# Ledger of designs, part 16: peptides against a protein of PDB entry 3ZOQ

Target 1, 223 residues: chain A of PDB entry 3ZOQ
Amino acid sequence: QLLQDSWWNQLKEEFEKPYYQELREMLKREYAEQTIYPDSRDIFNALHYTSYDDVKVVILGQDPYHGPGQAQGLSFSVKPGVKQPPSLKNIFLELQQDIGCSIPNHGSLVSWAKQGVLLLNTVLTVRRGQANSHKGKGWERLTDRIIDVLSERERPVIFILWGRHAQMKKERIDTSKHFIIESTHPSPFSARNGFFGSRPFSRANAYLEKMGEAPIDWCIKDL

## One batch from the design tools (peptide; made by RFdiffusion4, then SolubleMPNN)

Design b1_p10_2_s2 (from b1_p10_2, 8 letters changed)
Fold by OpenDDE base, seed 3:
Structure b1_p10_2_s2 (fold): chain B 223 residues (1-223), chain A 10 residues (1-10)
Amino acid sequence: as target 1 above (223 residues)
Amino acid sequence: ADLLTGEDLL
């Protein structure tokens, strides 16, 4: 099976639907004819690192980084040895100001994922050098279903929604059970308009503690 | 911008 059991039980029906079969056939052509990111084996890394039952926090991204060696199958994350993109640098600046973490010497967020932070892009693939090239091809329907099944879960989830694109998903989230942290996007174009000082990391941990759950260790160790 | 741009992805 494509996913581990907890996610497979929630999503197996989606993979049988025509829209996903069409998406899959499109992706097969794209990966054969173009340079596509991430590596095809890494597309579902967010679901591989964070099981359905283990999700504590969701951070929504748009689509993967489109440069060589960058995309890791996790929103905002880059592989070790890759220069930190501008938005990720701003995320780490806010992390430092919020809870005092040092800026790591790499951009991998795998340590967050392993603790229950689902680092989900709404679109899970991209052509090299072509941002949003796979928008509207079927990924959004699958990732909407991921949000839906988390919203339906009894155990509360914290959704961190940076910018308008992520915030459009708010209507899918049952706010009677789940918590939402909203701000402007960490992009250099928007970060100073509300992302900086939003303190999403301490706020997320405050909710977790209120629910009697272990907080996230957001601090990332150097490699 | 509130969306990821080409610059945000570099």
Scores: peptide ipSAE 0.027, ipTM 0.678, DockQ to the pose 0.208
Fold by OpenDDE base, seed 2:
Structure b1_p10_2_s2 (fold): chain B 223 residues (1-223), chain A 10 residues (1-10)
Amino acid sequence: as target 1 above (223 residues)
Amino acid sequence: ADLLTGEDLL
């Protein structure tokens, strides 16, 4: 099966739907004819690293990084050895100011994913050098369903929604059960308008503690 | 140069 059991039980019906089959056929052509990121084996890494039941926090991105070697199937994350993109640098600056973590010498957020931080993009693939090139092709319907099944889960989730695109998903989240942390996007164009000083990491941990959950160790070790 | 589009910057 495509996904681990906990996610498969929630999403298996989506993969049988015509929209996903059409998306799949489109992706087959794209991967054959174009350079597509991430590697096809890494598309669902967010769901592989963080089970449905283990999700504590969701961080939404739009689509993968479109440069060579960058995307690893996790929102905002880059493979080790890759220069940290501007938005990720700002995320680490806020992390440092929020809870005192050092700036890591790499950009991999896998350690967050392994602790229950679902690093989900709304679109899971992209053409090299063409941001949002796979927008409106079917991914959004699947990722909306991911948000929906998390919203329907009894165990509370914290949704961190940076920028307007992510915040558009707020209407799908049952705020009677789940927590939302909103700010402007970490991009250099928007970070100074509210992202810096928003303290999403300490706020997320405060909610986890109130729920009797273990907090996230947001600090990332050097490699 | 940022990897995000103008829409992603909103």
Scores: peptide ipSAE 0.028, ipTM 0.698, DockQ to the pose 0.437
Fold by OpenDDE base, seed 5:
Structure b1_p10_2_s2 (fold): chain B 223 residues (1-223), chain A 10 residues (1-10)
Amino acid sequence: as target 1 above (223 residues)
Amino acid sequence: ADLLTGEDLL
């Protein structure tokens, strides 16, 4: 199967639904006819790195970076050797101010993913140079289901919702069980309006510690 | 304005 067993058990029914089959057929055409990101093997990297049961934190993104070599199948993350996009730079600036981490020499957030940070975009593919080109094609239905099954999970999850797009998903989250950290988006256009100083990393770890869970090591080592 | 921009995606 495409996914780890824990995710497969939660999502297998979605993959059988007509909307996903239509999405899949669309993607086949898109990958054949256009340059699509990420690599088709990397589409589900967020789920590959972080099992359903291992999710501690969710960080929602919009859709993948649409430049060459950037998208890694993880929200906000870029492959090593790729220039850090502005939002990611701001994430690292906040990380530094929040908990004292150094700014890494790369933009890969894989170390977060491996610790239980689900770096989920709501749309998992994009056409080169065309932001949101795959919006409304079926990904949102799948990723809504991902949010739903996490919300239904007994073990609490911390949802970090940067910006209005991510915050629109809060209605799907059972706040009686789960924690939400909200701020403006790390984009240069919004970061100074509330993202900076929001301290999402220390706040997330404070919740984890309160729950008796190991905190996330948010600090990223250089490569 | 509070969303990912084209610049952020490049």
Scores: peptide ipSAE 0.032, ipTM 0.682, DockQ to the pose 0.181
Fold by OpenDDE base, seed 1:
Structure b1_p10_2_s2 (fold): chain B 223 residues (1-223), chain A 10 residues (1-10)
Amino acid sequence: as target 1 above (223 residues)
Amino acid sequence: ADLLTGEDLL
């Protein structure tokens, strides 16, 4: 069984579909012939760390970081010891301004994932040095289904949609039931146009509290 | 590189 039970019950049918089998065969070749990120065992880390039932917040990314040792199967997150990418630095700057958290000495967002923050990329693999190299190969269909089954869930979810790419998924989300937090992307190219000052962390927690759920401890401890 | 689309890079 590829996924833990709660996600498997929602997604098992996808893995049997031709598109996913084709994707899988492509990935087998890619991992054999190229340097692919993340490690094949880490592809579904977002779903491993955050069960279907435990999802409180979703943060959508595009595709994994394509440098050595960076990607760990979580959107925006980098393995400990890896230099924080510019967008992640800006995420932490906003976190500090929003709720007063210190800037961590690493870039791992695993602590968020373990609390119910689904850190989902729309594409889950990438070739070294080649951003979007696995775009349009089948991942988007699976990750769209992930969004769909969350949208269909009775218990509300908070979707944080940074930038246009993530915001394109809004049409798949039942906004009568689920809460959306939108801003520009944390990229240095867009952060000053709305991401900074958007206060997504406090807004997410305010909504969680309104729903009677425990807030996320967004502050990340040093390692 | 960051996880960005062309639109996010402007």
Scores: peptide ipSAE 0.027, ipTM 0.710, DockQ to the pose 0.352

Design b1_p10_2_s3 (from b1_p10_2, 6 letters changed)
Fold by OpenDDE base, seed 2:
Structure b1_p10_2_s3 (fold): chain B 223 residues (1-223), chain A 10 residues (1-10)
Amino acid sequence: as target 1 above (223 residues)
Amino acid sequence: SSLLTGEDLL
């Protein structure tokens, strides 16, 4: 499925730039020569599920999960039937403590994406077993542009920035229009240092309600 | 169009 027209209108100029053409050629080689995640058809799933106009919340990740069958083109999300990674387990623990949601029996965040939660990684591909293997190859320039065009949008957005990597993008966000929710990363290495108890889900919904928008149903049904 | 779906990478 093609990118929604709203994203195409915002990003079409990027796809014509040399850096993106170089990235594309690199990715063709990588997918041919290596095991790359996610599936090539799933690379842009975050943009497919959430149109530019429908974005209410952005949750930034770094790069896709690098294990088999895990990544589905959405930050922190894993395909049904896949064991929940430690960071995702902590996200669900915080969700439970924040707003009382049950911990789902799967790790798919597609229901969030369909409600306007842009689950964006800054790098959209990875080699099997090699975290950050596609860092600095051009994805960051595209995903920076995604942040920029959202920042330029008149309708406010809520940016949830977990950890230092995501927080480095704060300088690109017009805080006169947009809201930022910051904490440490949900990783087991950092979650106890501020992620737990940060209540990002209730805080995001409070901003949405203040803006006159429908809140996100963050609770995920079992499959 | 295929750039946006990843089909060109298949």
Scores: peptide ipSAE 0.032, ipTM 0.716, DockQ to the pose 0.033
Fold by OpenDDE base, seed 3:
Structure b1_p10_2_s3 (fold): chain B 223 residues (1-223), chain A 10 residues (1-10)
Amino acid sequence: as target 1 above (223 residues)
Amino acid sequence: SSLLTGEDLL
């Protein structure tokens, strides 16, 4: 069932467009014929956990983890009990160095999402073992619209853009209203070239405080 | 709230 909510009000027109209908039909076939991640019920978890009105921070990813049990519909996040992927480990290392948080024994970022951190991938599905397999199928148009409606929002948003893929979205963001934090990607291949020491968590909170908003509790408790 | 459920896609 489609539910009316703050995101539905912003995105309902997209769901009626041909590109999304084609995407939906593609996804129906993919989920029927292939192993697709995340679970179909989890595709929109980023929007489920963080309403349009509640977004404080956006963290953009590319596409979901493509291994069994990993993806849970949130960028960089993995389900509890799943080994932390290298990029996520580096995120937690930076978190520790930035603001002193302990490294959690799991990789779920749901606590961030519940506080207004939109953990959005630009592509929301993937075939098992095939990174970027659903690239260019229509998700990017929807997620571009998500960025657009946030950019149009009067209440400022903080966009954390790790790596070139995310940074390509800067052109869609009204920098007169919104704040952008950029660095290299947390991937082991790029983290040492600028992600480490970028202190995105403290910088985001500093901006939230300037806005008179409650900071994010970035520290994640063990499960 | 849920925008889409699995039943909407399957």
Scores: peptide ipSAE 0.031, ipTM 0.712, DockQ to the pose 0.032
Fold by OpenDDE base, seed 4:
Structure b1_p10_2_s3 (fold): chain B 223 residues (1-223), chain A 10 residues (1-10)
Amino acid sequence: as target 1 above (223 residues)
Amino acid sequence: SSLLTGEDLL
């Protein structure tokens, strides 16, 4: 069910478009016939935790984790009790080096989302064990619209773009209003090539302070 | 309020 909220006002037209109806019908089949992540109730968790008006920072991911119990509907985030994936471990290593936060005993980024960090994947679903299995099925058109309406917002947003895939969205962002923080991806394959030492957390907070906004408390408490 | 509940996909 679609409900009236700040995101609905921005996205309502998309949900009536043929591409989204086709995506929805595809997803109904996929969830009925395959193991799909995240849970269908969690697909839009990024939008549920962070309203359109409350977005301060955007962190773009590609698609959800495709292992059991991992995906939480938030980019890079995993449910409590789930082993931290390598990229997330590197995110926490950079967080520690950047602003001195301890490494949490879990991988949930919900505390960031609740503070206005939109943890958005460009593709919001995946088949179990099949990375990018829902690529090119319509999600990218919706998530492009999410980026567009944020770019059109008068109140500035900070976009954190790790790696080439996320950086390809830079062309959709009005850099006259919005701030971009770019580096290599936190993946073990790329982190040492520029992610480590990029200090995205302190840089984001520095921009927020310049905007007269409250900074993000990036430090995550143990559970 | 929430945009989508996901229940429509069940």
Scores: peptide ipSAE 0.035, ipTM 0.724, DockQ to the pose 0.032; fails the geometry check
Fold by OpenDDE base, seed 1:
Structure b1_p10_2_s3 (fold): chain B 223 residues (1-223), chain A 10 residues (1-10)
Amino acid sequence: as target 1 above (223 residues)
Amino acid sequence: SSLLTGEDLL
């Protein structure tokens, strides 16, 4: 099966729906005719690294990085050896100022994912050099369902919503159960307008502690 | 299968 059991139980019905079959056929053509990111094996890495039951924190992105070797199926994350994109650099700057972590020599956020940080893009594929090229093709319906089933979960989740695109998903989140951390986007165009100083990492851990859960070790070791 | 897998797209 495509997904591990915990996610499969939540999402299996989506994969049989016409919209997803149409998306699949589109993606088959795209991967055959164009350069598409991430690698097809990495599309669902966010769900592979973080089970439905293990989700503690969600960080929403828009769509994957569209340069060679960058995207690894996790929002904001890049493969080791890849130059850190501007938004990711700003994420690490805020991490350093928030909780004192050193800036890592790579951009992989896999260590967060393995601790229960769901690094989810709303669109899970992109054409090389063409940001948002797969917008409106069906991914948003699936990723909306991911947000919905997390919102319906009894065990609370912390949603970190950077920028307007992510914040539009707030209407799908039961704020009587779940915690929302909002700020401007880490992009250089918006980071100085509220992202810097927002302290999302310490705030997330404070909520986890209140729930009696282990905090996230946000500090990333060098490779 | 009808699922989107890496194998299906390779």
Scores: peptide ipSAE 0.029, ipTM 0.698, DockQ to the pose 0.031

Design b1_p10_2_s4 (from b1_p10_2, 7 letters changed)
Fold by OpenDDE base, seed 1:
Structure b1_p10_2_s4 (fold): chain B 223 residues (1-223), chain A 10 residues (1-10)
Amino acid sequence: as target 1 above (223 residues)
Amino acid sequence: ASDLTGEDLR
C-alpha cells in the first residue's frame, strides 16, 4: 500500500477515484519528461513522518520549492545542506523571538514532523523553476480530503494557517473541535504585516498543554 | 501583501 496504515485507512478510497488516477498518470509523464520536485519517493513524506493518529499540529503550505535539492515533501522544509529560503528564515526568526530557539544551521523540519506536526502542502509536486505548475491537477482534492478527515477526527488538531491561501481552508475545519492559529504569511512580502509577533509556536504548545498533550519541541538542533 | 511558497526564492 502507498501509505502507512493510519492514513491508508482514511484515504484509500481517494486513490481509487478517477481524479487521482488521472493525476497519477499525469505525474508519471511529468517525472519522465521533466524535472519534478520532490523526488517521487518523497511526495508523501508529510504523511510518512506523521501518522493520522499522531497529528497534533498542521502547517499548510502551497506547493513545493522548485529549485534543485530543496523540496523534501514537507511544507516550508528544505533538505540539509540547502540554503534556507526567505520564508523559512522568517519562520526561524519568529521561532527565536517566540520561544527563544536558536536559528538552526539547516532548514529541515523533519524533527517537527516526527513529533506530530503535519507539514502539508496543498499541492505536492512542482516542475523545476515553475511555481504552481501542478496546481489544479488533482492534488488539492486529495489534500482537501486530508484536511477533512482530520477535521472529522475526535481528537483535536491545531491548524496553523499562514496567509490567505492556507486560510481558505478554514471553512473545512470544525472550529468547535479544532483550534486555528492564523496570521499573515512568513514571506518577506507579508511577514511584517502580522506574522512576526504572532507567536504561533508558543500558542500551539499552550493549546496542546490545555488538551493534556505533550508540547512540541520546536527548537531544531544543528546538523 | 502577497504570499510566497513555491516561489519563495524568486
Scores: peptide ipSAE 0.030, ipTM 0.696, DockQ to the pose 0.239
Fold by OpenDDE base, seed 5:
Structure b1_p10_2_s4 (fold): chain B 223 residues (1-223), chain A 10 residues (1-10)
Amino acid sequence: as target 1 above (223 residues)
Amino acid sequence: ASDLTGEDLR
């Protein structure tokens, strides 16, 4: 019962595997000995907000923000009241240019998640101030499985892959069924190299409409 | 695509 039924059915066998048990034991130590983000209750927020069956779009991130109060268990998302990180600001800039949305006064992407946008990091935890500190510890195997089971799903999914890290997962995606939107990362270091002007939001909605599905309301209301 | 470190992704 760690996850809602639709995800549990897809992932339950993973949680019984040794790699995950080892990961879990590591995490127990990490959370006990260091400051780890996000809150342990929020680790699986992406799966909590977006069921397996409800996934329409996937946006892959690397690992959680490592500053206090930032990580929300959703890729690129930050809790309300938290300053928007640079990449997120650029995401909103592209959103504005793409489909005319206003820049929200917060950085929570929960509204996307609730509409079927799976905001998945490949690594789901991080030590305070230490980006990628939990890389290679087992999360990637689980999140690869998440990608795999979505790829195997008959109902098409749109994968938005920003940057090389996310794009490395494209080999796991059955492009005969699913759609991929690729660009450079929204980071200030790469956004001007292709992210800006990539119009991922309108393109995603175009695919959804073509499939006869409701588009995502990407515009985020102020809190 | 750009090659970014974890820190660069923030």
Scores: peptide ipSAE 0.029, ipTM 0.712, DockQ to the pose 0.218
Fold by OpenDDE base, seed 4:
Structure b1_p10_2_s4 (fold): chain B 223 residues (1-223), chain A 10 residues (1-10)
Amino acid sequence: as target 1 above (223 residues)
Amino acid sequence: ASDLTGEDLR
């Protein structure tokens, strides 16, 4: 099967729907004819690293980085050895100011994913050098369903929504049982308008503590 | 406030 059991049970019906079959056929053509990121085996890395039941926090991104070697199927994350993109640098700056973490010498957020931070992009593929090239092709319907099934989960989730794009998903989240942390996007063009000083990491851990769950170790060790 | 830009993806 495509996904681990916990996610498969939640999403299996989506994969049988016409929209996803059309998306799949489109992706087959794209990967055959174009350079597409991430690697096809890494498309669902967010779901691979963080099971449905293990999700504690969700961080929504838009679509993958479109440069060579960058995207690893996790929102905002880049493979080790890749220069940290501006938004990610700002994320680490806020992390340092929020809870005192050192800035890591790499940009991989895999350690977050392994702790239950679902690093989900709303669109899961992109053509090289063409941001949003796979927007409106079906991914949004699947990722909306991912948000929906998490919202329907009894065990609470913390949703971190940076910027307008992510915040548009707020209407899909049952705020009677789930927590939302909102701010401007970490982009250099918006970070000073609210992202810096928003302290999403300590706030997320505060919610986890209230829930009786272990906090996330947000600090990332050097490689 | 601006969202993600292309610069962040490069």
Scores: peptide ipSAE 0.026, ipTM 0.675, DockQ to the pose 0.164
Fold by OpenDDE base, seed 2:
Structure b1_p10_2_s4 (fold): chain B 223 residues (1-223), chain A 10 residues (1-10)
Amino acid sequence: as target 1 above (223 residues)
Amino acid sequence: ASDLTGEDLR
């Protein structure tokens, strides 16, 4: 099966729907005719690393990085050896100022994912050099469902929503059960308008501790 | 200033 049992149980109905079948056919053509990121085997890495039951925190991105070797199926994350993109650099700057972590020598956020941080993009594929090229093709409906089933989960989740695009998903989140941390996007265009100083990492851990759960070790070791 | 997502690669 495509996904872990916990996610499969939540999403299996979506994969049978016409919209997803159409998306699948579109993706087959795209991967055959264009350079598409991430690798097709990495599309669902966010769900592979973080099971439905193990999700503690969600960080939403828009779509994958569109440069060679960058995207690894996790929002904001880049493969080791890849230069840290501007937004990711700012994320690490805020991480350092928030909780004192050193800036890692790579951009892989896999260690977060393994601890229960769902690094989800709303669109899970992109054409090389063409940001948002797969917008409106069906991914948003699936990822909306991912947000919905997490919102419906009894065990609370923390949603970190950076920027307007992510914040548009707030209406899908049951705030009677779940926590939302909002700020401007870490992009150089917006980071100084509220992202810096927002302290999302310590705030997320504070919520986890209040819920009696282990906090996230946000600090990333060098490779 | 505007929020960027995947577009920060420009």
Scores: peptide ipSAE 0.031, ipTM 0.684, DockQ to the pose 0.195

Design b1_p10_3_s1 (from b1_p10_3, 4 letters changed)
Fold by OpenDDE base, seed 1:
Structure b1_p10_3_s1 (fold): chain B 223 residues (1-223), chain A 10 residues (1-10)
Amino acid sequence: as target 1 above (223 residues)
Amino acid sequence: DPEEGANVEY
């Protein structure tokens, strides 16, 4: 099976649907004919690192970085050794100001994922150098379903929604059960309009503690 | 910028 059991139980019927089969066939062609990111084995890394039951926090991104060696199947995250993109740098600046973490010497957010932070892009693949090239091809339907099944989960989730694109998903979230942290996007174009000072990390941990759950260790160790 | 369309909101 494509996913570990907890996610498979939630999503298996999606993978049998025509839209996903069409997406899969498209991706087969794309990976054969184009340079596609991330590596095909890394597409579902967010779900691999964070099981359905272990999700504590969701951070939504748009689609993967489209440069060589960048995307690793986690929203905002880049592989070790890759220069930190501007939005990620701003994320770390806010992290530092929010809870005092040092700026890591790499951009991998895997440590967050392993703690229950689902780093989900709404579109999970992209052509090299062509942002949004796989928009509207079926990923959004699957990732909407991921949001839906999390919203339907009894155990509460914290959704961190940076920017308008992510915030459009708010209507799919049962706010009677789940907690939402909203701000402008960490992009240099928007960060100073509300992202900086929004303190999403401490707020998320405060809510986790209120729920009786272990907080996230947001600080990232150097490699 | 490799991030422009991927994780940057305008």
Scores: peptide ipSAE 0.072, ipTM 0.775, DockQ to the pose 0.771; fails the geometry check
Fold by OpenDDE base, seed 4:
Structure b1_p10_3_s1 (fold): chain B 223 residues (1-223), chain A 10 residues (1-10)
Amino acid sequence: as target 1 above (223 residues)
Amino acid sequence: DPEEGANVEY
């Protein structure tokens, strides 16, 4: 099966639907004819690292980085050895100001994912050098379902929604039982308009503590 | 930054 059991139980019906079969056929062509990111084996890394039951926090991105070696199948994350993109640098600046973490010497957020931070892009593939090239091809329907099944979960989730694109998903989230942290996007073009000083990391941990759950260790060690 | 793609909100 495509996913580990906890996610498969939630999403298996989606993979049988025509829209996903069409997406799959499109992806086969794309990976054969174009340079597509991330590696096909990494497409579902967010779901591989964080099981359905273990999700504590969701951070939504748009689509993967489209440069060589960057995309890791996790929103905002880059593979070790890759230069930190501007938005990620700003994320780490806010992390430092919020809870005192040092700036790591790499950009991998895998340590967050392993603790229950679902680093989900709404679109999970992209052509090299062509942002949003796979927008509207079916990924959004699947990732909407991911948000839906998390929203339906009895155990509360914290959704961190940076920027307008992510915030459009708020209507899918049952705010009677789930928590939302919103700010402007960490992009250099928007970070000074609200992202800096938003303190999403301490706020997320405060919610986790209220829920009786262990907080996230947001600080990332050097490699 | 063009390398950051759609993870950059303008």
Scores: peptide ipSAE 0.078, ipTM 0.778, DockQ to the pose 0.834
Fold by OpenDDE base, seed 5:
Structure b1_p10_3_s1 (fold): chain B 223 residues (1-223), chain A 10 residues (1-10)
Amino acid sequence: as target 1 above (223 residues)
Amino acid sequence: DPEEGANVEY
């Protein structure tokens, strides 16, 4: 079974569809012929760390980091020992300013994922050095379905939508049930235009508390 | 840049 039960129950029909079969065949060739990130075993890490039922918050990314050793199957996250990319640095700066967390000495967001923060990229693989190389190959259809099944869930979800790409998914989210936190992207190109000062972490926790749920401990311990 | 196009918007 490709996914844990809670996600499998929501997504199993997708994996039987022709588009995913074609995607899978493409990926087999890509992983054989090219350097593809993340490791094939890590593609679905976001779903592995955060079950369907445990999702409290969703943070959407675009596609994985395309440098060696970076991507770990979680949006914005990098493996321990990897230099924090600019967007991630800005995320931590906002985190510090928002709720006082220290800047961690690594870039792994696994601790968020384990608490119910689904760190989902819309495209789950990439060729080394070629951003968006796997765009339009089928991942978006699967990840749209992930958004859809979360939107259909009765238990509310908080969607954090940084930037235009993520915000385009807003139409798929039932805002009568779910909360959306929007700002510009944490990228250095856009962070000063609204991301900084947006306080997504405290805002997310405020919603969680209003719903009677445990807030996320956004602060990340050093390794 | 390892991040360009990955988690970067302009």
Scores: peptide ipSAE 0.087, ipTM 0.790, DockQ to the pose 0.763
Fold by OpenDDE base, seed 3:
Structure b1_p10_3_s1 (fold): chain B 223 residues (1-223), chain A 10 residues (1-10)
Amino acid sequence: as target 1 above (223 residues)
Amino acid sequence: DPEEGANVEY
């Protein structure tokens, strides 16, 4: 099966639907004819690293980085050795100011994912050098369903929604059970309008503690 | 932005 059991139980019906089969056929053509990111084996890394039951926090991105070697299948994350993109640099600046973490010498957020931070893009693939090239091709239906099944979960989830694109998903989240942390996007074009000083990391941990859950160790060690 | 993909929001 495509996913680990906990996610498969939640999403298996989606993979049987026509929209996903059409998406799959499109992706086969794209990966054969174009340079597509991430590597096809990494598309579902967010779900591989963080099981359905282990999700504590969700951070939504738009689509993968479209430069060589960047995309890791996790929102905002880049493979070790890759220059930190501007938004990620700002995320680490806020992390430092929020809870005192040092700026890591790499951009991999895998340590967050392993602790229950679902790093999910709404669109999971992209053509090299062409941002949003796979928008509207079917990924959004699947990732909406991921949000839905998390919203339906009784154990609370914290959704961190940076920017307008992510915040459009609020209507899918049952706020009687789940917590939402909102700010402007970490992009250099928007970070100074609310992202900086929003302290999403300490706020997320405060909610986790209130829920009786272990907090996230947001600090990332150097490699 | 070629470095940001679609993670650039205004």
Scores: peptide ipSAE 0.093, ipTM 0.800, DockQ to the pose 0.911

